# Peptides against a protein of PDB entry 4QMF, part 32

Target 1, 175 residues: chain A of PDB entry 4QMF
Amino acid sequence: ESSFMTLFPKYRESYLKTIWNDVTRALDKHNIACVLDLVEGSMTVKTTRKTYDPAIILKARDLIKLLARSVPFPQAVKILQDDMACDVIKIGNFVTNKERFVKRRQRLVGPNGNTLKALELLTKCYILVQGNTVSAMGPFKGLKEVRRVVEDCMKNIHPIYHIKELMIKRELAKR

## One batch from the design tools (peptide; made by RFdiffusion4, then SolubleMPNN)

Design b1_p12_6_s3 (from b1_p12_6, 4 letters changed)
Fold by OpenDDE base, seed 2:
Structure b1_p12_6_s3 (fold): chain B 175 residues (1-175), chain A 12 residues (1-12)
Amino acid sequence: as target 1 above (175 residues)
Amino acid sequence: EEVDLSELLKKL
């Protein structure tokens, strides 16, 4: 039997309580058990004797990880699909100065969210910038690109340079 | 979908 637990911040409690029946139903299809502990502020997933594919527990682990980082359930539940991967990129430790952190994080989003939208389209990933993390879902290659852009942004390399590079690569791949 | 950064670049 395999089990994984993740903690979630207090501000996420109300939402998680609201959607937990949907989480339970989604995991029941795979015979994965789950528990929401509102006292501890944790989510737990575990295999059962009826779990057919033991590897699905890793996807369930990723599901609760994504939910803890503010990814909406309709998006997060897609992680249970075989072709979907995810990454949670911690960005809060790259810069000690709060103002500098906020500025660099905002660069990932850009004017009207256009920088983020461009990055999502070019990498074929879903990307959510929230708090001290960036959550991404998509193909493995795309996720690798997202992590590079995000981390470099926090290291003061503007995302526009990577986006331009990705655009060029995309055009070359069409030929 | 097509990606055009022209307007984005103007706002940077």
Scores: peptide ipSAE 0.097, ipTM 0.799, DockQ to the pose 0.098
Fold by OpenDDE base, seed 5:
Structure b1_p12_6_s3 (fold): chain B 175 residues (1-175), chain A 12 residues (1-12)
Amino acid sequence: as target 1 above (175 residues)
Amino acid sequence: EEVDLSELLKKL
């Protein structure tokens, strides 16, 4: 039997307690067991004797990873669907200066969130910028583009450059 | 949904 555990930060505890019954119900459909440990601050998923699809445990692992990084349950649970992948991009180590980090992270979001929304539409991904990570969900091709844009942004390449390129590629594909 | 950032791009 397979088991995976993920730690979560203290500020997520209240929310996770609120939605844990929903997590349990979603995983029960696949005969995956789960445990929320408030003392350790961890989530665990494991196969059972009744688990039919051995691959679903990997998706369950991804589910708790996403939940630990502030992705809301209604979005995170979509990871259990076929053809849905995810990525958690660590952005906190690209810049040592806090002010510079905050400025570059804000560029990903943009005015009124429009930059991020444009990126989501062009890559067909869900994207959440929170703390020191960016969480993304979507097709593998889209996820690769998201990671490129996010990491380049932290390296001081403005997202608008990549958005322009994606727009051009999209128009060319329509021809 | 369509994406049009023409005005934003003009500000570059």
Scores: peptide ipSAE 0.091, ipTM 0.799, DockQ to the pose 0.094
Fold by OpenDDE base, seed 3:
Order: sequence, then structure tokens, then C-alpha cells
Structure b1_p12_6_s3 (fold): chain B 175 residues (1-175), chain A 12 residues (1-12)
Amino acid sequence: as target 1 above (175 residues)
Amino acid sequence: EEVDLSELLKKL
């Protein structure tokens, strides 16, 4: 039997407590067991003897990973669908200067969140910028594009250049 | 859904 565990920050505890019954119900449909440990600050998922699909445990692993990184449950639970993939992009190690880090991270969001919204639409991904990570959910091709844009942004390449490229590619694909 | 970044591009 397989088991996976992830830690979550203290500020996430209250929310996770409120939605844990929903997590349990969603995983029960796949005969995956789960445990919320408030003392350790961890979530665990486990296969059972009734688990039919061995691959679903990997999706359950991804579910708790997304929840730990502030993705809301109604979005995170979509990872259990066959056509949905995810990525958690670590952005905290690209820049040592805190102010520079904050500025580059903010460029991903843009005015009124429009830059992020544009990137979501063009890649067909859900994207959440939180703390030292960017969480993304969507098709594999879209996830690859998101990772490139996010990492390049932290390397001081403005997202608008990639967005323009994606717009051109989209128009060409319609023909 | 249509994506129009004309205003965003003007601010580049």
C-alpha cells in the first residue's frame, strides 16, 4: 500500500479544518484514505485494499500538495479528473533580494490581475501566485508554458513578451 | 473566450 504526506503552514490550518470533510468524501469515492494531523501540520493520503485504480493515489498526493499551497478545495479537487494535471513552481530561489523578488512576483499578477488572467486564458490553466510558489492546473502543454513564463519572469523577463507570443501562436492555430 | 491585450501591450 502507498502513502504520501505533505506539510502545510499554520495559517492554512483553519481553512483545511473547514473543508476536510469534503476532502474525505471526494477521496472516499476512490477508496483513498486521508488524515489531517493538526499537531504536526500535515495531510496524508493512503491506498486501501479497496483502491481499484493504482494511479489515483498520485492524484491524491497532488491534491494535498495543492491544498497546502493555498489552492481552494473546489479548484484543487479537479486534479482527481483524468484530464487534469498540475505543477507547483518554486519561485523563491531565483532572487536573493526581497524587494526585487516581490516586484518580479507582482509582474506575474499585473494591474487588477489582468496579466495573470491573460496567461490563464492563453494556457487554459488555473494559476495561483502565493508566497514562494506558483500553483497551476491544466493540460500538460499549458503547464509547460506557465512554468516557462513564471521562471523567466523571476529571471527578469517580463511576462508580456511571452503573452504576446502566445497570442500570435493562438491566432495562427485558428487557421 | 476572446483574449484582447491591446491596452496591456500599449503599456509595454
Scores: peptide ipSAE 0.084, ipTM 0.789, DockQ to the pose 0.094
Fold by OpenDDE base, seed 1:
Structure b1_p12_6_s3 (fold): chain B 175 residues (1-175), chain A 12 residues (1-12)
Amino acid sequence: as target 1 above (175 residues)
Amino acid sequence: EEVDLSELLKKL
């Protein structure tokens, strides 16, 4: 059997308690066992003897990783679909100055969330900016683009540059 | 859905 464990921050505990029955039900369909440990602050997923697809455990691993990073369950559970991938991008170590970090992180979101919305539409990804991480879900091609934009943003390359390029490429591909 | 860069630029 295979097993994976992920720690979650204390502020996530109440939410995880609320949705854990739904997590269990979703994973039961694949005969994956799961445990929420409130003392340790961890989530665990395990294969069982009844697990049919051995690869589904990796998706279960990704599920708990996403949940730990504040992705809502209705979105995170989509990772169990075969055509869905995810990425958790660490952004906290690109800049030492806190104010500069906050400023660059905010650029990813933009006014009224419009920058993020544009990026989501162009990459066909779900994107959540939270704390020191950016969580993304979608096709592999889109995820690669998201990671590039996110990391470059933290390196002081404004997201609008990449958004413009993506828009041009999209328009050209339609012709 | 489509993205309008001009509108985005105005807000940035």
Scores: peptide ipSAE 0.090, ipTM 0.800, DockQ to the pose 0.103

Design b1_p12_6_s4 (from b1_p12_6, 4 letters changed)
Fold by OpenDDE base, seed 3:
Structure b1_p12_6_s4 (fold): chain B 175 residues (1-175), chain A 12 residues (1-12)
Amino acid sequence: as target 1 above (175 residues)
Amino acid sequence: MEVDMSELLKKL
């Protein structure tokens, strides 16, 4: 049997406790066992003798990874679907200056979250900016585009340039 | 740089 574990920050504990029965129910459908350890602050997923699809454990691994990074359960659980992929993009190591980091991260979100909303629509991805990571869920093509925009934003390339490019590509694809 | 994202969203 295979197992995967992820740690979660203390501020997620109350939420994870609240939704853990739902996590268990979702994974039970695939015969994946799970454990919430409140002392260690960890989530674990495990295959069982009844696990039929060997690939589902990797999706379960991704589920707990997303939950640890503040993705809400109703969104995170979609990772168990065959057509859904995810990415956790580390953004904390692109700049050393904290104020510069915060400013560049805020550019990704934009006024009233409109920049992020535009990027979600164009890539057909869910995107959550939290702390030193950006979590994304969607098709592989969309995830590749999200990673490029996010990393370039942290390299001081404003997201608007990529958004305009994606809009042009979208219009061309409709022909 | 100030970008009018509201107008951009209307085009989507």
Scores: peptide ipSAE 0.054, ipTM 0.760, DockQ to the pose 0.473
Fold by OpenDDE base, seed 1:
Structure b1_p12_6_s4 (fold): chain B 175 residues (1-175), chain A 12 residues (1-12)
Amino acid sequence: as target 1 above (175 residues)
Amino acid sequence: MEVDMSELLKKL
């Protein structure tokens, strides 16, 4: 039997407690067991003897990973769908200067969230910028693009350049 | 650098 555990930050505890019954119900459909440990601050998912699809445990792993990174349950639970992939991009290590980090992270979001919205539309991904990570959900191709834009942004390449490039590529693909 | 993302979104 397979199991995966992820730690979550303390500020997520209240939320996770409120939605854990929903997590349990979603995973029960796949005969995946789950445990919320409030003392350790961890979530665990496990296969059971009744787990039919062995691959679903990997999606369950991704579910708790996304939840730990502040993705809301209604979005995170979509990872259990066959056509949905995810990526958790660590952005905290690209820049040592805190002010520079915050500035570059804010560029990903942009005014009124429009930069992020544009990137989501162009990549067909859900994207959440939170803390030291960017969580993304969508098709593998889109996820690759998201990771490139996110990492380049932290390397001081403004997202607008990639967005323009993606727009051009999109127009070319329509032909 | 100031970018007008609103106008860009209109083109999507």
Scores: peptide ipSAE 0.053, ipTM 0.758, DockQ to the pose 0.476
Fold by OpenDDE base, seed 5:
Structure b1_p12_6_s4 (fold): chain B 175 residues (1-175), chain A 12 residues (1-12)
Amino acid sequence: as target 1 above (175 residues)
Amino acid sequence: MEVDMSELLKKL
């Protein structure tokens, strides 16, 4: 039998307690067991003797990973669906200067969140910028583009450049 | 979504 564990930050504890019954119910449909450990600050998922699809444990692993990174449950639970993939992009190590980090992270969001919304639309992904990570969910091709834009932004390449390119490619594909 | 892609393209 297989098991996976992820740690979560203290500020996430209250929310996870609130939604854990929903997590349990969603995983029970696949005969995956789960445990929320408030002392350690961890979530665990594991197969049981009744688990039919052995691959679902990997999706359960991804579910708890997303929840640990502030993705809300109604969005995170979609990872259990077929053809849905995810990525957690660590952005905290690209720059050492805090002010520079905050400035570059803000560029991903843009005024009124419009930059992020444009990127979500063009890649067909859900994207959450939180703390030192960017969480994304969607098709594999879209996720690849999201990672490229996010990492390049932390390397001081403005997201608008990639958005323009994606828009042009989209228009050309319609012809 | 709130983004009008056609209008954004015109501005880029």
Scores: peptide ipSAE 0.038, ipTM 0.731, DockQ to the pose 0.138
Fold by OpenDDE base, seed 4:
Structure b1_p12_6_s4 (fold): chain B 175 residues (1-175), chain A 12 residues (1-12)
Amino acid sequence: as target 1 above (175 residues)
Amino acid sequence: MEVDMSELLKKL
C-alpha cells in the first residue's frame, strides 16, 4: 500500500472542488483512490487492492502536486501518460527582496508572455509561473533545460541568453 | 544586451 498527500493553498480550494470529480474519474481508470480534504486543505492519492501498476501511484502523486500549484486539470492530468514528466521548481528562496523577486519572476514571462512561450517551444514543455513555484511538464531533457533557465533567472541571468543558446542549438541540430 | 523578443519568436 502506498499513499501520498499534498497540501494546497486556500485560494485553490474552489477550483479543486469544481474539478475533483474529474480527478477521481481519471484516477479510477488506474484503480487509484483519491480524497479531497477541505478541512486540512489536502489532496491524497492511494493505491488499492486493484491497483495493478505500482508506478502509477507516483504519477498520481505528481498529479496532485501539479494541481496544488495551480496547473489546470486538463494539463495536469497529462502527467498520467507514460512519456510525460513534471517538475515543480521552487523560486521563492533565491531572493529575499520582494521587489527583486517579482521583477525576476516577471522576466520568465516577459512582454506579452513571449519569453515563456519561447521557452515552452524550445523545451517542448508546458510551463506555468505561479506564486513561489514554476511548474513544468514535458520530456526529461526539456525539464532539465527549464529548471536551469528558471533558476538562473532567479539568480539574475536573463532568460533571453538561454533562449538564444537554445535556438542556436536547435538550428545546429537540424543540420 | 537588449533583444527583441517578438522577432526572436518569429524565428522559432
Scores: peptide ipSAE 0.055, ipTM 0.759, DockQ to the pose 0.400

Design b1_p12_7_s1 (from b1_p12_7, 6 letters changed)
Fold by OpenDDE base, seed 2:
Structure b1_p12_7_s1 (fold): chain B 175 residues (1-175), chain A 12 residues (1-12)
Amino acid sequence: as target 1 above (175 residues)
Amino acid sequence: DEVLKELESLLD
């Protein structure tokens, strides 16, 4: 038997309670058991004797990880698909100054969210910037690119530089 | 796609 547990912040409790039946149903299709502990503030996923594919537990682990980081269920549940991968990028430890952190995080989003949207389109990933983490879902290659851009942004390399590079690469690939 | 088009115009 394999089991994974993830803690979630208190502000996430109300939402998780609301969608937990949907989580249970989605995981039941794979014979993965799950538990929401409101006292501890944790989510747990477990294999059962009926679990056919033991590797699915890793995707279930990723599911609860994404949910803990504010990814909405309709998006997070896509992680159970074979070709879908994810990454949770911790951005809170790159800068000690709070104002600098906020400014750099905002650069990642950009005016009207256009910078982030451009990055999503170019990498074919879903990207959510929330708090001290950036959650991303998509193809592995795209995720690698997202992590690079996100981390570089926190290191004071403006995302527009990478976006320009990705745009050029995309144009070349169409030829 | 509209966002990319806008960015392309700004980067030209």
Scores: peptide ipSAE 0.035, ipTM 0.711, DockQ to the pose 0.144
Fold by OpenDDE base, seed 3:
Structure b1_p12_7_s1 (fold): chain B 175 residues (1-175), chain A 12 residues (1-12)
Amino acid sequence: as target 1 above (175 residues)
Amino acid sequence: DEVLKELESLLD
């Protein structure tokens, strides 16, 4: 059998406790076992003898990874679907200056979150900016685009330029 | 989606 474990920060403990029965139920449908360790601050997923699809354990791994990075359960659980992929983009190592980091991260979100919402719509992805990571869920093509925009933003390329490019490409695809 | 419609109007 295969198993995967991820650590979660202390501030996620109360939420994870609240939704863990739902996590268990979702994984039981695939005969994947799971454990929430509140002492260590970890989540574990394991295959069982009844696990039929060997690939589902990798999706379960991704599920707990997303939950650890503050993705809400109703969204994170969609990773178990065949057509859904995810990416966790580390953004904390692009700049050393904290104030510069915060400013560039805020550019990704934009006024009232409109920049991020536009990017979500254009890439057909869910995107969550939290701490030193950006979590994304969607098709592989969309995820590739999200990673490029996010990393370029941290390299001081404003997301608006990529959004404009994506809009033009979208219009061309309708023809 | 209102955001995309607004952005599309800017491209016209």
Scores: peptide ipSAE 0.035, ipTM 0.713, DockQ to the pose 0.098
Fold by OpenDDE base, seed 5:
Structure b1_p12_7_s1 (fold): chain B 175 residues (1-175), chain A 12 residues (1-12)
Amino acid sequence: as target 1 above (175 residues)
Amino acid sequence: DEVLKELESLLD
């Protein structure tokens, strides 16, 4: 039998306690067991003798990974659906200067969140910028595009450049 | 979407 564990930060504990019954119920449908360990600060998922689809454990692994990175449950649970993939992009190591990091991270969001919203629409992904990570959910092709934009942003390439390119490609595809 | 419409106008 297979099991996976992920650690979560202390500030996430209260929320995870609140939604853990919902997590349990969602995973029970697939006969996946789960444990929330408040002492260690970890979440664990594991197969059981009744687990029918062996691949679902990998999706359960992704679920707890997303929850650990502040993705809300109603969105994170969609990872259990077919054709839904996810990515957790670490952005904290691209620059050492804190002020520069904050500035570049803010560019991903943009004024009133419009930059991020545009990127979500063009890639058909959900995107959450939180702390030192960017979490994304959606089709594989869209996820590749998101990672490129996010990493380039941390490398001082403004997201608006990529958004313009994506829009042009979208218009060309309509012809 | 309003955001995409605004961006589209910039491409014209």
Scores: peptide ipSAE 0.036, ipTM 0.716, DockQ to the pose 0.111
Fold by OpenDDE base, seed 4:
Structure b1_p12_7_s1 (fold): chain B 175 residues (1-175), chain A 12 residues (1-12)
Amino acid sequence: as target 1 above (175 residues)
Amino acid sequence: DEVLKELESLLD
């Protein structure tokens, strides 16, 4: 048997309580057990004797990881699909200056969220910038691109440069 | 998408 546990911040508690029945139902389809521990502030997923696909536990692990990082359930649950991957990118350790951190993080989002939307479209990923992490869901190729852009942004390379590059590549691919 | 269309104008 296999089990995975993730901690979640206190501010997520109310939401997780609200959607936990949905989480349970989604995982029950795969015979994966799950536990929400409000005292510890943790989520646990575990295989059961009825779990047929041993790989699904890894997706369940990813599910609770995404939920812990503020990804809403309707999006996070898509991780259980075979063709869906995810990445949680830690961005809080690239800069020590709080103002600089906030500024660079905001660059990922951009005016009216247009920068982030452009990146999502170009990489075919879902991207959520929250706190000290960026959560992304999509194809592996897209996720690789997202991580590059996100980390470079925190290293003071503006996302617009990558977006332009991706746009050019997209145009070339159409020819 | 409108965002992409706007960005595409930068390629001209």
Scores: peptide ipSAE 0.037, ipTM 0.721, DockQ to the pose 0.114

Design b1_p12_7_s2 (from b1_p12_7, 4 letters changed)
Fold by OpenDDE base, seed 3:
Structure b1_p12_7_s2 (fold): chain B 175 residues (1-175), chain A 12 residues (1-12)
Amino acid sequence: as target 1 above (175 residues)
Amino acid sequence: SKVLEELESLLD
């Protein structure tokens, strides 16, 4: 049997308590057991003797990883679908200066979130910027593009450059 | 969809 555990920050505790019955029900459909430990601040998923698909435990692992990084349950639970992949991109180690970090992270979001929304549409991904990580869900090709844009943004390449490139590629693909 | 449509309009 396989088991995976993820720690979550204290500010997520109230929310996770609220939705944990939904998490349990979703995983029960796949015969995956789960535990919320409020003392340690951890989530655990485990295979059982009734688990049929051995690959589903890896998706359950990804589910709790996404939940720990502030992804809402209605979105995070989609990771259990066969056609859905995810990525958690660490962005906190690209820049040592805190002010510069905040500015570059804000560029990824843009005015009224329009930059991020454009990137989501072009890559067909869900994207959430939170703290020192960016969480993304979608097709593998789209995730690869998201990681490139996010990391380049932290390396001082403005996202608008990549958005323009993706737009051109999209138009060419329609022909 | 609206944001993408607006951006695509700029390419026309």
Scores: peptide ipSAE 0.032, ipTM 0.704, DockQ to the pose 0.092
Fold by OpenDDE base, seed 5:
Structure b1_p12_7_s2 (fold): chain B 175 residues (1-175), chain A 12 residues (1-12)
Amino acid sequence: as target 1 above (175 residues)
Amino acid sequence: SKVLEELESLLD
């Protein structure tokens, strides 16, 4: 039997309690067991004797990882689909100065969220900027592009540069 | 395309 556990921050507890029955139901379809431990502040997923596809436990692992990083359940549960991948990008250790960190993180979002929306459209990914991480879901090619843009942004390369490049590449691919 | 038009509007 295989099992995976992830910790979640205290501020996430109330939401996780609210949606845990939905998590259980989604995983039951694959005969994956799950446990929410409010004392430890952890989520656990486990295979059972009835688990048919052993690979689904890895997707269950990703599900609880995404939930721990504030991804809403209706979006996070899509990770159980065969064609969906995810990435959790740590951004908190690129810059030691807090003010500089906040400024660069805000560049990812942009005015009215337009920068982030443009990046989502070009990469065909869902992207959530929260705290010290960026969570992304989508095709592998798109995820690679998202990670590059996010990390470069924290290294002081403005996302607009990459967005323009992606737009040009998109137009060239049509010809 | 519709997507391209939306992207152009976001960058303006």
Scores: peptide ipSAE 0.030, ipTM 0.692, DockQ to the pose 0.110
Fold by OpenDDE base, seed 4:
Structure b1_p12_7_s2 (fold): chain B 175 residues (1-175), chain A 12 residues (1-12)
Amino acid sequence: as target 1 above (175 residues)
Amino acid sequence: SKVLEELESLLD
């Protein structure tokens, strides 16, 4: 038997309460048990005797990880699909100055969210910038690219440079 | 910068 637990911030409590029945239902399809502990502020997923696919518990682990980082359930639940992977990128430790951190984080989003949208399109990933983390879902190749762009951004390399490069590569690949 | 502004226009 395997189990995984993830802590979530207090501000997520209300939302998680509202969607937990949906989480339970989604995991029940795979015979994975789950528990929302409001006292501790944690989510737990566990295999049961009826769990057939031992690998699904890892996806369940990822599900609660994504939920803890503010990914909405309709998107997060897609992690249970075989072809979907995810990454939670910690960005809070690259810069100690708060203003600089906020500025660089905002660069990931860009005006009207266009920078982020462009990155999502080019990497074929879902990307959510929230707090001290960036959550991404998609193919492994795309996730690798997202992590590079995100971390480089926090290292003061503007995402637009990567986006331009990705755009060029995309155009070349069409030929 | 000027270059960044130009590149950002491509995102529109």
Scores: peptide ipSAE 0.030, ipTM 0.670, DockQ to the pose 0.273
Fold by OpenDDE base, seed 2:
Structure b1_p12_7_s2 (fold): chain B 175 residues (1-175), chain A 12 residues (1-12)
Amino acid sequence: as target 1 above (175 residues)
Amino acid sequence: SKVLEELESLLD
């Protein structure tokens, strides 16, 4: 039987406690067991003898990973769907200067969140910028594009450049 | 397209 564990930061504890019954119920549908350990600050998912689809444990792993990175449950639980993939992109190690990091991270969001919203629309992904990670959910192709834009942004390539490129590609694909 | 116009407006 398979088991996966992820640690979560202390600031997520209160939220995770409030939604854990919902997590349990969602995973019970697939006969996946789960444990919230408040002392260790961890979430665990594991298969049971009644688990029918062994691959669902990987999605359960992704679920707790997303929850640990501040993705809200109503969105994160969608990872259990067959056609939904996710990515957690670490952005905290691209730049050593804190101010530079903050500025580049803010570029991903843009004024009024419009840059991020545009990227979400173009890639058909959900994207959450939080702390030192960017969490994304959507089709695999879209996720690849998101990772490229996010990492390039941290490498000082402005997201607007990629957004314009994606817009052009989208228009061309319709013809 | 209408979608592109909306996207363009987001970039302004």
Scores: peptide ipSAE 0.031, ipTM 0.688, DockQ to the pose 0.119

